# Designs tried in a protein design run: peptides against a protein of PDB entry 5LHZ. Part 27

Target 1, 78 residues: chain A of PDB entry 5LHZ
Amino acid sequence: QLLKSVFVKNVGWATQLTSGAVWVQFNDGSQLVVQAGVSSISYTSPNGQTTRYGENEKLPDYIKQKLQCLSSILLMFS

## One batch from the design tools (peptide)

Design b1_p28_1_s3 (made by RFdiffusion4, then SolubleMPNN; from b1_p28_1, 18 letters changed)
Fold by OpenDDE base, seed 5:
Structure b1_p28_1_s3 (fold): chain B 78 residues (1-78), chain A 28 residues (1-28)
Amino acid sequence: as target 1 above (78 residues)
Amino acid sequence: SEQQQEQQQQQLQQVLKKVQSFLESSEK
């Protein structure tokens, strides 16, 4: 279930879910899901392939860029 | 309800802290 969706110019859509997750749909077709209380994050590439990353893993730069973007968006929610 | 709204806001903060933790950990 959706709680709130925010359109972010030049980024995409960020949605807060009732589950405690934040779901970002980027303009490049990729997606990011971060869930409160879950130790991993989920990234879906534009081709539809999903990868989960743990808290202590080395992240690809393109993932880090999207997480940094999400961080900025979340600060805007506050 | 106010309690529900507070819970949702706390969850947003948890997500933020998680994202920041991932970023910082990946730089090490």
Scores: peptide ipSAE 0.642, ipTM 0.905, DockQ to the pose 0.873
Fold by OpenDDE base, seed 3:
Structure b1_p28_1_s3 (fold): chain B 78 residues (1-78), chain A 28 residues (1-28)
Amino acid sequence: as target 1 above (78 residues)
Amino acid sequence: SEQQQEQQQQQLQQVLKKVQSFLESSEK
């Protein structure tokens, strides 16, 4: 279930779910899901391929950029 | 309810902390 969706200019949509997850749909077609209580994050590339990353895993730069963006969004969310 | 709102807010904070943790741990 969706709680709140926010449109972010030049980024996409960010949605908080009742599950405790935040779901970001980026304009490039990629998606990012970060959920409270889960140690990994989920990234889906524009082609639909999903990869999960652990917190101590070295991240690709493009993932870091998405996460940095999400960080900024979350500050506005609350 | 207020309790539900508090839980949702806490979950947002947890997500934020997690994201920040991922960023910090990956840069080193």
Scores: peptide ipSAE 0.642, ipTM 0.905, DockQ to the pose 0.830
Fold by OpenDDE base, seed 2:
Structure b1_p28_1_s3 (fold): chain B 78 residues (1-78), chain A 28 residues (1-28)
Amino acid sequence: as target 1 above (78 residues)
Amino acid sequence: SEQQQEQQQQQLQQVLKKVQSFLESSEK
């Protein structure tokens, strides 16, 4: 279930779920899901391919950029 | 409810900490 959705200019939509997850839908068609209590993050590319990353593995630069963006977005929810 | 709102806010903080952890670990 959706709790709160926020439109972020030049980024896309960010949604907080009742599960404790934050779901970001970027303008480029990609998606990012980060959930409290889950040790991995989920990235879905514009073509629909989903990859999960663990906290100790090296991330692609484009993933790091989106995570950095998410950090900024999270401050908007607080 | 207040309790529900506090839980959701705590979850947001946990997500933030997780994101920061991922970024920091990836840079090491």
Scores: peptide ipSAE 0.642, ipTM 0.905, DockQ to the pose 0.893
Fold by OpenDDE base, seed 1:
Structure b1_p28_1_s3 (fold): chain B 78 residues (1-78), chain A 28 residues (1-28)
Amino acid sequence: as target 1 above (78 residues)
Amino acid sequence: SEQQQEQQQQQLQQVLKKVQSFLESSEK
């Protein structure tokens, strides 16, 4: 279930779920899910392929960019 | 309830810390 959704100009939508997850839907069609209490993050590419990343993995640059974006977006929920 | 709202805020903080941890780990 959705708790709160924030529209982010030139980025997309970010939503907090009752599960404790934050779900970002980017304008490029990709998605990012970060769940409280879960050690991995989930990225879905525009073609629908989902990949989970662990904390100590080397991340693709585009993932790091989206995570940095998410970090900034989270301030909008407070 | 206030308790529920507090929990949700704490979860947001957990998400933030996790994101920061991922970035820190990957940039080393």
Scores: peptide ipSAE 0.642, ipTM 0.905, DockQ to the pose 0.807

Design b1_p28_1_s4 (made by RFdiffusion4, then SolubleMPNN; from b1_p28_1, 18 letters changed)
Fold by OpenDDE base, seed 1:
Structure b1_p28_1_s4 (fold): chain B 78 residues (1-78), chain A 28 residues (1-28)
Amino acid sequence: as target 1 above (78 residues)
Amino acid sequence: SSALEQQVQQQLQEVLKKVQSFLENSSK
């Protein structure tokens, strides 16, 4: 269930779920899900392909960029 | 602040820490 959704200009929507997860829906159609207590993060490409990444895994640059964006968004939430 | 509000805020902080950890670890 959705707890709070925030529109982020030129980025998309960031939603906090009742589970504690944060779900970002980017304007390019991609999605990112991060949840405390889960060792991996989930990225879904615009074509619907989902990939999970571990905490010590080397990330593609575009994933790093989106995580950096998410970090900035989360700082706004707090 | 209610317990629910505190829990929500705590979870946000945990997510933030996780994201930062992913970024830092990937940059090693």
Scores: peptide ipSAE 0.626, ipTM 0.900, DockQ to the pose 0.877
Fold by OpenDDE base, seed 3:
Structure b1_p28_1_s4 (fold): chain B 78 residues (1-78), chain A 28 residues (1-28)
Amino acid sequence: as target 1 above (78 residues)
Amino acid sequence: SSALEQQVQQQLQEVLKKVQSFLENSSK
């Protein structure tokens, strides 16, 4: 269930779920879901393909960029 | 704030820590 959705200029939408997870919908059509207590993060590409990444594995640069963006968004609410 | 709001804020902080961990632990 959704708790709160915020529009982020030039980025997209960031939503907090009742589970505590954060769901970002980027303007390029990709999505990112991060939840505490889960060992992986979920990335969905614009074509709808979902990939899960572990905490210690090498990440593609575009994933790092989106995670950095998410970090900045989260810091705004801290 | 209410207990619910505090819970949400705690989860938000935990998500932030996870994101930072993923960025810092990613292999070169």
Scores: peptide ipSAE 0.624, ipTM 0.899, DockQ to the pose 0.819
Fold by OpenDDE base, seed 2:
Structure b1_p28_1_s4 (fold): chain B 78 residues (1-78), chain A 28 residues (1-28)
Amino acid sequence: as target 1 above (78 residues)
Amino acid sequence: SSALEQQVQQQLQEVLKKVQSFLENSSK
């Protein structure tokens, strides 16, 4: 369930879920889910393919960019 | 704040720390 949704200009929507997850829906159609208590992050490409990444693995640049964006968004949630 | 509000805020901080760890570890 949704707790809070924030519209981020030129990025998309960021939503905090009751599960402890933050779900970002980017304007390019991709999605990113990061959840408290879960060791991996989930990325869904615009075509619907989902990939999970671990904390110790090298990330594609486009994933790093989206995570950097998410970092700034999280500060907006205060 | 209520217990629920505190939990929500704590989870948000955990997510932030996780994101930061992913970025740092990926960059080596």
Scores: peptide ipSAE 0.625, ipTM 0.899, DockQ to the pose 0.828
Fold by OpenDDE base, seed 5:
Structure b1_p28_1_s4 (fold): chain B 78 residues (1-78), chain A 28 residues (1-28)
Amino acid sequence: as target 1 above (78 residues)
Amino acid sequence: SSALEQQVQQQLQEVLKKVQSFLENSSK
């Protein structure tokens, strides 16, 4: 269930879920889900392909960029 | 704040820590 959704200009939508997850829907059509208590993160590309990444895994640059963006968004929620 | 609010904030902090960890580890 959704707790709070925030529109982030030039980024997309960020939603906090009751599950402890944060779900970002980026303007490019991609999605990122990061959930407390889960060791991996989930990225869905614009074409719908989903990839999970581990905490110690080398990430594609575009994923890093989106995570950096998410970090900034999280400061908005706090 | 209520217990619920505190828990919500805690979850956000957990997510933040996770994201920061991912970024930090990926840059190694």
Scores: peptide ipSAE 0.626, ipTM 0.899, DockQ to the pose 0.876

Design b1_p28_2 (made by RFdiffusion4)
Fold by OpenDDE base, seed 4:
Order: C-alpha cells, then structure tokens, then sequence
Structure b1_p28_2 (fold): chain B 78 residues (1-78), chain A 28 residues (1-28)
C-alpha cells in the first residue's frame, strides 16, 4: 500500500510504502527499493532484471549514485 | 576506489529509511 508519492524533477517518482519501504522509479526505467529492517537493497534494471545487493557486496558506481540520489530525495519526505 | 564504501552507503540509506518509517508511525 502507498503512503506518499513525490515527483522529483529530472529523477522520477519516490514512494513511501506502508511496509516501511521506499520505492524509487527513475526516469531511465530503473527502480530501487530500500526496506526498513532489511539488510539488502533491490535494484531493477530498465529491462526488468532485479538484483539484490547485501551490505557485503560491492556496489556498481551507478547504484551508488542512485543511493546518493535517494538520500537527497528522502529529505523531501521530512 | 569510490567513497563511501558499499557497506557504509547501504547502512546509511537503510538508517534514513528506517527513521522515516519510525517518524511516520509516531505521527499515527
């Protein structure tokens, strides 16, 4: 269930879910899900392939960039 | 290599998301 959705210019949509997750739908067609209480993050590429990354895995730089973007987006929910 | 580390970035973002969720619950 959706709690709040925010349109972010030149980025996409960010949605807070009742589950405690934040779901970002980027303009490039990719998606990122970060769930409260879950140690891994979920990334879906534009072609629909989903990959989970744990804290012990090395993140691709483009994923790091999207996480940095998400950190900035989260300020919009406060 | 890139900074911060993968572990640090995942930890930080999870903490931010958890804080957001907790604040939401506090407002219910």
Amino acid sequence: as target 1 above (78 residues)
Amino acid sequence: HSYPSSKEMIHTIREQVSTLHDNTLDNL
Scores: peptide ipSAE 0.627, ipTM 0.899, DockQ to the pose 0.725
Fold by OpenDDE base, seed 1:
Structure b1_p28_2 (fold): chain B 78 residues (1-78), chain A 28 residues (1-28)
Amino acid sequence: as target 1 above (78 residues)
Amino acid sequence: HSYPSSKEMIHTIREQVSTLHDNTLDNL
């Protein structure tokens, strides 16, 4: 269930879920899900392919950029 | 590679999300 959704100009939508996840829907069509208590992150490309990344995996730079963006967005929620 | 590392970034973001969730629960 949705707790709070925030529109982020030039980025997309960020949603806090009651499950403890944060779900970002980027304007480029990609998505990022980070779940409290889960050691991996989930990235969905614009074509709908989903990849889970663990902490020991090398992230593509574009994923790192989106994570940095998410970090900034999270400051807006509290 | 670029810094921060993948591991650091994933760890940090998970902590931030966890903190957000906990704080939200505390406010209910």
Scores: peptide ipSAE 0.628, ipTM 0.899, DockQ to the pose 0.726
Fold by OpenDDE base, seed 3:
Structure b1_p28_2 (fold): chain B 78 residues (1-78), chain A 28 residues (1-28)
Amino acid sequence: as target 1 above (78 residues)
Amino acid sequence: HSYPSSKEMIHTIREQVSTLHDNTLDNL
């Protein structure tokens, strides 16, 4: 279930789920899911391809940028 | 590089999400 959704100008939508996840839907069509208690993050490209990244995997710069964006968004929920 | 290591970034974001979840539960 959805707990809270926020619109972020020039970024997209961010939603907090009852599962403990935060789900971001970016304007470019990509998506990012970070789940409390799960070591990996999930990135879905605009074409729908999903990739999970663990702590020991190298992140592309564009994903690092989106994680930094998410970090900023989380301040809006607190 | 302009960003921390992959490991640092994943760790940090997971902690922030976990903290948000815990704070939400405390307010139910």
Scores: peptide ipSAE 0.625, ipTM 0.897, DockQ to the pose 0.790
Fold by OpenDDE base, seed 5:
Structure b1_p28_2 (fold): chain B 78 residues (1-78), chain A 28 residues (1-28)
Amino acid sequence: as target 1 above (78 residues)
Amino acid sequence: HSYPSSKEMIHTIREQVSTLHDNTLDNL
């Protein structure tokens, strides 16, 4: 279930879910899901491939960029 | 580009999401 959705200029849409997840749908077609209480993050590439990254796994720089973006987006939900 | 370590970034974002969730629940 949706709690809140926000449009982010030049980024896409970010949605807070009742599950505790935040789901970002980027303009490039990729998606990022970070779930409260879950140790890994989920990234879906534009072609639909999903990769889960744990805390100790090396992140590609483009995913780090998206996480940094998400960090700033979270301020919009406060 | 230079970024924080993967560990720090994942840790930070998870904590931020958890905090957001907890604060949201407290407001319901």
Scores: peptide ipSAE 0.629, ipTM 0.899, DockQ to the pose 0.779

Design b1_p28_2_s1 (made by RFdiffusion4, then SolubleMPNN; from b1_p28_2, 17 letters changed)
Fold by OpenDDE base, seed 1:
Structure b1_p28_2_s1 (fold): chain B 78 residues (1-78), chain A 28 residues (1-28)
Amino acid sequence: as target 1 above (78 residues)
Amino acid sequence: MSFPSSAELIRELRRLAAELHKKNLEEL
């Protein structure tokens, strides 16, 4: 279930779910999900392709940038 | 400034998400 949603200027929407997930919908159409207790993250490209990445995988820089953005959002929420 | 490693990022995000979830549960 949706818990809280906030608009983040120049980024998109960030949503907290009752499951412990944080879901970011970026302006470029991509999406990122991180969830408490889950060791991987989920990235959905603008074309709708979803990939899960484990913490030991090297990520493309553009995804790392989005992860860093998500980190900033989480810090802002705390 | 260089980005942290993918592993560092994912682990930090997981930690932050867990802390946020804990706070949300406390609010319920």
Scores: peptide ipSAE 0.461, ipTM 0.825, DockQ to the pose 0.821
Fold by OpenDDE base, seed 5:
Structure b1_p28_2_s1 (fold): chain B 78 residues (1-78), chain A 28 residues (1-28)
Amino acid sequence: as target 1 above (78 residues)
Amino acid sequence: MSFPSSAELIRELRRLAAELHKKNLEEL
């Protein structure tokens, strides 16, 4: 279930879920999900392809940029 | 451009998400 949603300028929308997930829908059509207690993150590309990444996997820089953005969003919610 | 390692980012995100979840649960 949805808890809170915020519009993030020049980024998109970020939503907190009761599950402990934070879901970001970026302006480019990609999506990122991080969830408390889950060791992997989920990235959905603009074409709809979803990939899960573990913490020890090497991520492309463009995804790391989005993760850094998500970090800032999480701090914003705190 | 240089970024933190993937591991550093994901671990930090998980930590932040956990703290946020805790706060959310307390609000419910």
Scores: peptide ipSAE 0.493, ipTM 0.840, DockQ to the pose 0.816
Fold by OpenDDE base, seed 3:
Structure b1_p28_2_s1 (fold): chain B 78 residues (1-78), chain A 28 residues (1-28)
Amino acid sequence: as target 1 above (78 residues)
Amino acid sequence: MSFPSSAELIRELRRLAAELHKKNLEEL
């Protein structure tokens, strides 16, 4: 279930779920999901392909940038 | 530009998500 959704300027929409997940839908069509208690994140590219990344995987900079953006959003909510 | 490691980012996100979840549970 959705708890609440907020519009984030120059980013897109961020939604908090009752599961403890935070779901960001970026303006470029990509998506990120981070969930409390889960060691991997979920990235969906604009073409709809979803990949899960663990802590020990090296990520390209464009994904790191989105993760940093998500970090800023989480700090806003906290 | 400078980035933390992937591991550092994911660990930080997990921590922040956990804190947010805790607050959400308190609000419900």
Scores: peptide ipSAE 0.462, ipTM 0.826, DockQ to the pose 0.817
Fold by OpenDDE base, seed 2:
Structure b1_p28_2_s1 (fold): chain B 78 residues (1-78), chain A 28 residues (1-28)
Amino acid sequence: as target 1 above (78 residues)
Amino acid sequence: MSFPSSAELIRELRRLAAELHKKNLEEL
């Protein structure tokens, strides 16, 4: 269930879910889910392919770039 | 310049998500 959504300029939309997840829909059509209590992140490419990455896995650079701004995005919900 | 590792990024985001969730639960 959706809790709160914010528009992030030049990024897309970010939504808090009651589950504790943060769902980001990027302008390029990709999506990212980070969830409280879950040890992995979920990335969905623009073509709809979803991959989960654990914290001990090497992220592709294009995903790292998206994650680098996410901390600021999460703070927007405070 | 040095950038956060994949592990650091994931851990940081999970931490932030957890803090947000905690605050949300307190407000609901």
Scores: peptide ipSAE 0.292, ipTM 0.721, DockQ to the pose 0.741

Design b1_p28_2_s2 (made by RFdiffusion4, then SolubleMPNN; from b1_p28_2, 18 letters changed)
Fold by OpenDDE base, seed 4:
Structure b1_p28_2_s2 (fold): chain B 78 residues (1-78), chain A 28 residues (1-28)
Amino acid sequence: as target 1 above (78 residues)
Amino acid sequence: MSFPSSKELIEKLRELAAQLQQQIQQQQ
């Protein structure tokens, strides 16, 4: 189900899946999954706890920063 | 300038993800 994987210096790995999802594995051990057509994101903390955030929720600043980073990563696939 | 809201960030990311998916679909 893996299509393309990109190494991003000082960030981690970003992988595009056949499902349309982008799976980011950060250097700190956290993970983000963003899916086309899905209004929520999945965040997994370094300790392995996974949380879903809806688009109408106020995200913690550290999550926003990771999302901004992911935005930059997605542009690398184009 | 102001920082984007949570919704704006998520929408932007989803749009980018959709664009990437379109590229894959166009190749098939």
Scores: peptide ipSAE 0.175, ipTM 0.630, DockQ to the pose 0.730
Fold by OpenDDE base, seed 2:
Structure b1_p28_2_s2 (fold): chain B 78 residues (1-78), chain A 28 residues (1-28)
Amino acid sequence: as target 1 above (78 residues)
Amino acid sequence: MSFPSSKELIEKLRELAAQLQQQIQQQQ
């Protein structure tokens, strides 16, 4: 269930879910799900391929770039 | 079922985000 959806300039849309997740839909067609209480993230590439990464795994650069803006995205829900 | 408040949710997500960003920083 949706709590709030936020437009993130030059990034895309982010949606706060009652589940404790933030679902980000990036302008490049990729998607990212980060969930409270879950130390892994789910990334879906533009072609629809989904990969889950634990917090101790080596992250691809393109994932790192998207995570770097995560805090800013979360702040927009305040 | 119970749902977290917006504040509670954001706080938890910020903590998670911080952990993930620390991982990014150490990989740089």
Scores: peptide ipSAE 0.070, ipTM 0.511, DockQ to the pose 0.060
Fold by OpenDDE base, seed 3:
Structure b1_p28_2_s2 (fold): chain B 78 residues (1-78), chain A 28 residues (1-28)
Amino acid sequence: as target 1 above (78 residues)
Amino acid sequence: MSFPSSKELIEKLRELAAQLQQQIQQQQ
């Protein structure tokens, strides 16, 4: 179930799920999921490939940029 | 052009997500 969806200018849409996860759909077609209590994030590229990154793995800079965007989005929900 | 470590970013996001989850619980 979806609890709340917000539009973020120049980023895309962010949705909070009943599971506690935040699901972000970026304008470039990529997706990102972060959830409390989970030590990894899920990133789906525009081509549909999904990759999970653990907290001890090095992320590409473009993924880090998206994570920073997500951080700002989470603050909007608070 | 400076990024926190991957671990720091993920930890920050998880903490924010936890805060939001707590907020939802209060609405019930």
Scores: peptide ipSAE 0.171, ipTM 0.627, DockQ to the pose 0.863
Fold by OpenDDE base, seed 1:
Structure b1_p28_2_s2 (fold): chain B 78 residues (1-78), chain A 28 residues (1-28)
Amino acid sequence: as target 1 above (78 residues)
Amino acid sequence: MSFPSSKELIEKLRELAAQLQQQIQQQQ
């Protein structure tokens, strides 16, 4: 269930779910899911390939950039 | 300033998600 969706210029859409997840759909076609109580994140590339990253892994820079962007987005939901 | 590590980023975002979920539960 969707609770709130926010459009972020030059980034994409961010949606808050009842599950405790934040689902981001980036303009480049990639997607990112961060969920409360889950120690990993889910990233889907533009070609549809999904990868889960644990907190002990070194993330590619392009993923880190998107995470930093998401941090700012989450503050917009407060 | 140094960029946060992968672990720090994931932890921060997870905590923010948890805070938002808590707000949702309070309002329902």
Scores: peptide ipSAE 0.175, ipTM 0.634, DockQ to the pose 0.777

Design b1_p28_2_s3 (made by RFdiffusion4, then SolubleMPNN; from b1_p28_2, 17 letters changed)
Fold by OpenDDE base, seed 4:
Structure b1_p28_2_s3 (fold): chain B 78 residues (1-78), chain A 28 residues (1-28)
Amino acid sequence: as target 1 above (78 residues)
Amino acid sequence: MSFPSSSELIKQLRELAAELHKKQLESQ
């Protein structure tokens, strides 16, 4: 279930789920999910391909940029 | 300004998500 959605200018939409996940839909069509209690993140490219990244994996810079943005977005829910 | 490590980024985000979830559960 959806709890709260926030529109972020020049970024996209961020939605908090009752599951404890935060689902971000970026303007470029990509998606990112980070979830409480889960050690990996889920990234979906604009073409719909989904990849999970664990904490010990090296992330591409473009994903790091989105994660940095997400941290700021998460603070907006507080 | 350099990028944080992958591990630290994911760790920080998961912790923030956990805090949000905790607050949500407390409001129930």
Scores: peptide ipSAE 0.277, ipTM 0.726, DockQ to the pose 0.815
Fold by OpenDDE base, seed 3:
Structure b1_p28_2_s3 (fold): chain B 78 residues (1-78), chain A 28 residues (1-28)
Amino acid sequence: as target 1 above (78 residues)
Amino acid sequence: MSFPSSSELIKQLRELAAELHKKQLESQ
């Protein structure tokens, strides 16, 4: 269930779920999901392909950039 | 450009998500 959604200019939308997850929908059609208590993050490309990245894996630069945006978004919820 | 390490970013995000969830449960 959805709890709260915030609009971030030039980035997209972020939604907090009752599950403890934060779901971000970027303007380019990609998506990120961060879940409390889960060590990996989920990235979905604009074409719908989903990849999970663990904390020990090397992220592409474009995903690192999106993760930086997400950290700022999470602060907006608190 | 300069990015934090992959592990640092993921850990930071998980911690923030956990804190949000904690506050959510407290307000329930």
Scores: peptide ipSAE 0.282, ipTM 0.729, DockQ to the pose 0.813
Fold by OpenDDE base, seed 5:
Structure b1_p28_2_s3 (fold): chain B 78 residues (1-78), chain A 28 residues (1-28)
Amino acid sequence: as target 1 above (78 residues)
Amino acid sequence: MSFPSSSELIKQLRELAAELHKKQLESQ
């Protein structure tokens, strides 16, 4: 269930869900879900392939780049 | 390019998400 959505310039849309998840839809068509209380993140590539990454797994650099902007995005919901 | 560790990023994001969720629940 949607709670709040914000448009982030040069990034895409970020939506806070009542579940405690933050769902980011990037301009390149990829998606990222971070869920409160869940140790893994979910990344969906533009082609629709979804991969879950645990907090101690190595992320590809391109995903790290996306994560770097999420903290500032999340502050928009505070 | 140099990036923070995956673990650091994920943990920070989850912590922030948790704080947001806490505020959300308290505002119900």
Scores: peptide ipSAE 0.277, ipTM 0.726, DockQ to the pose 0.776
Fold by OpenDDE base, seed 2:
Structure b1_p28_2_s3 (fold): chain B 78 residues (1-78), chain A 28 residues (1-28)
Amino acid sequence: as target 1 above (78 residues)
Amino acid sequence: MSFPSSSELIKQLRELAAELHKKQLESQ
């Protein structure tokens, strides 16, 4: 269930779910999900391939760049 | 510029998500 969706200029849309997840849909078609209580994050590339990354795994730079703005996005829901 | 480590980014995001969820539950 969706709580709220926020449009983020030059990024895309971010949605907070009642589950505790934050779902980001980037302009390039990729997606990112961060879920409260879940140790890994989920990244879906524009071609639909999904990869989960744990906190001890190395993220590609292009994903780190996308994550860099997410802290600010999360605060937009508070 | 230097990016935060993968571990730091993931931990930060999970913590923020958890805090938001906590506040959500408290408001229900």
Scores: peptide ipSAE 0.280, ipTM 0.729, DockQ to the pose 0.762

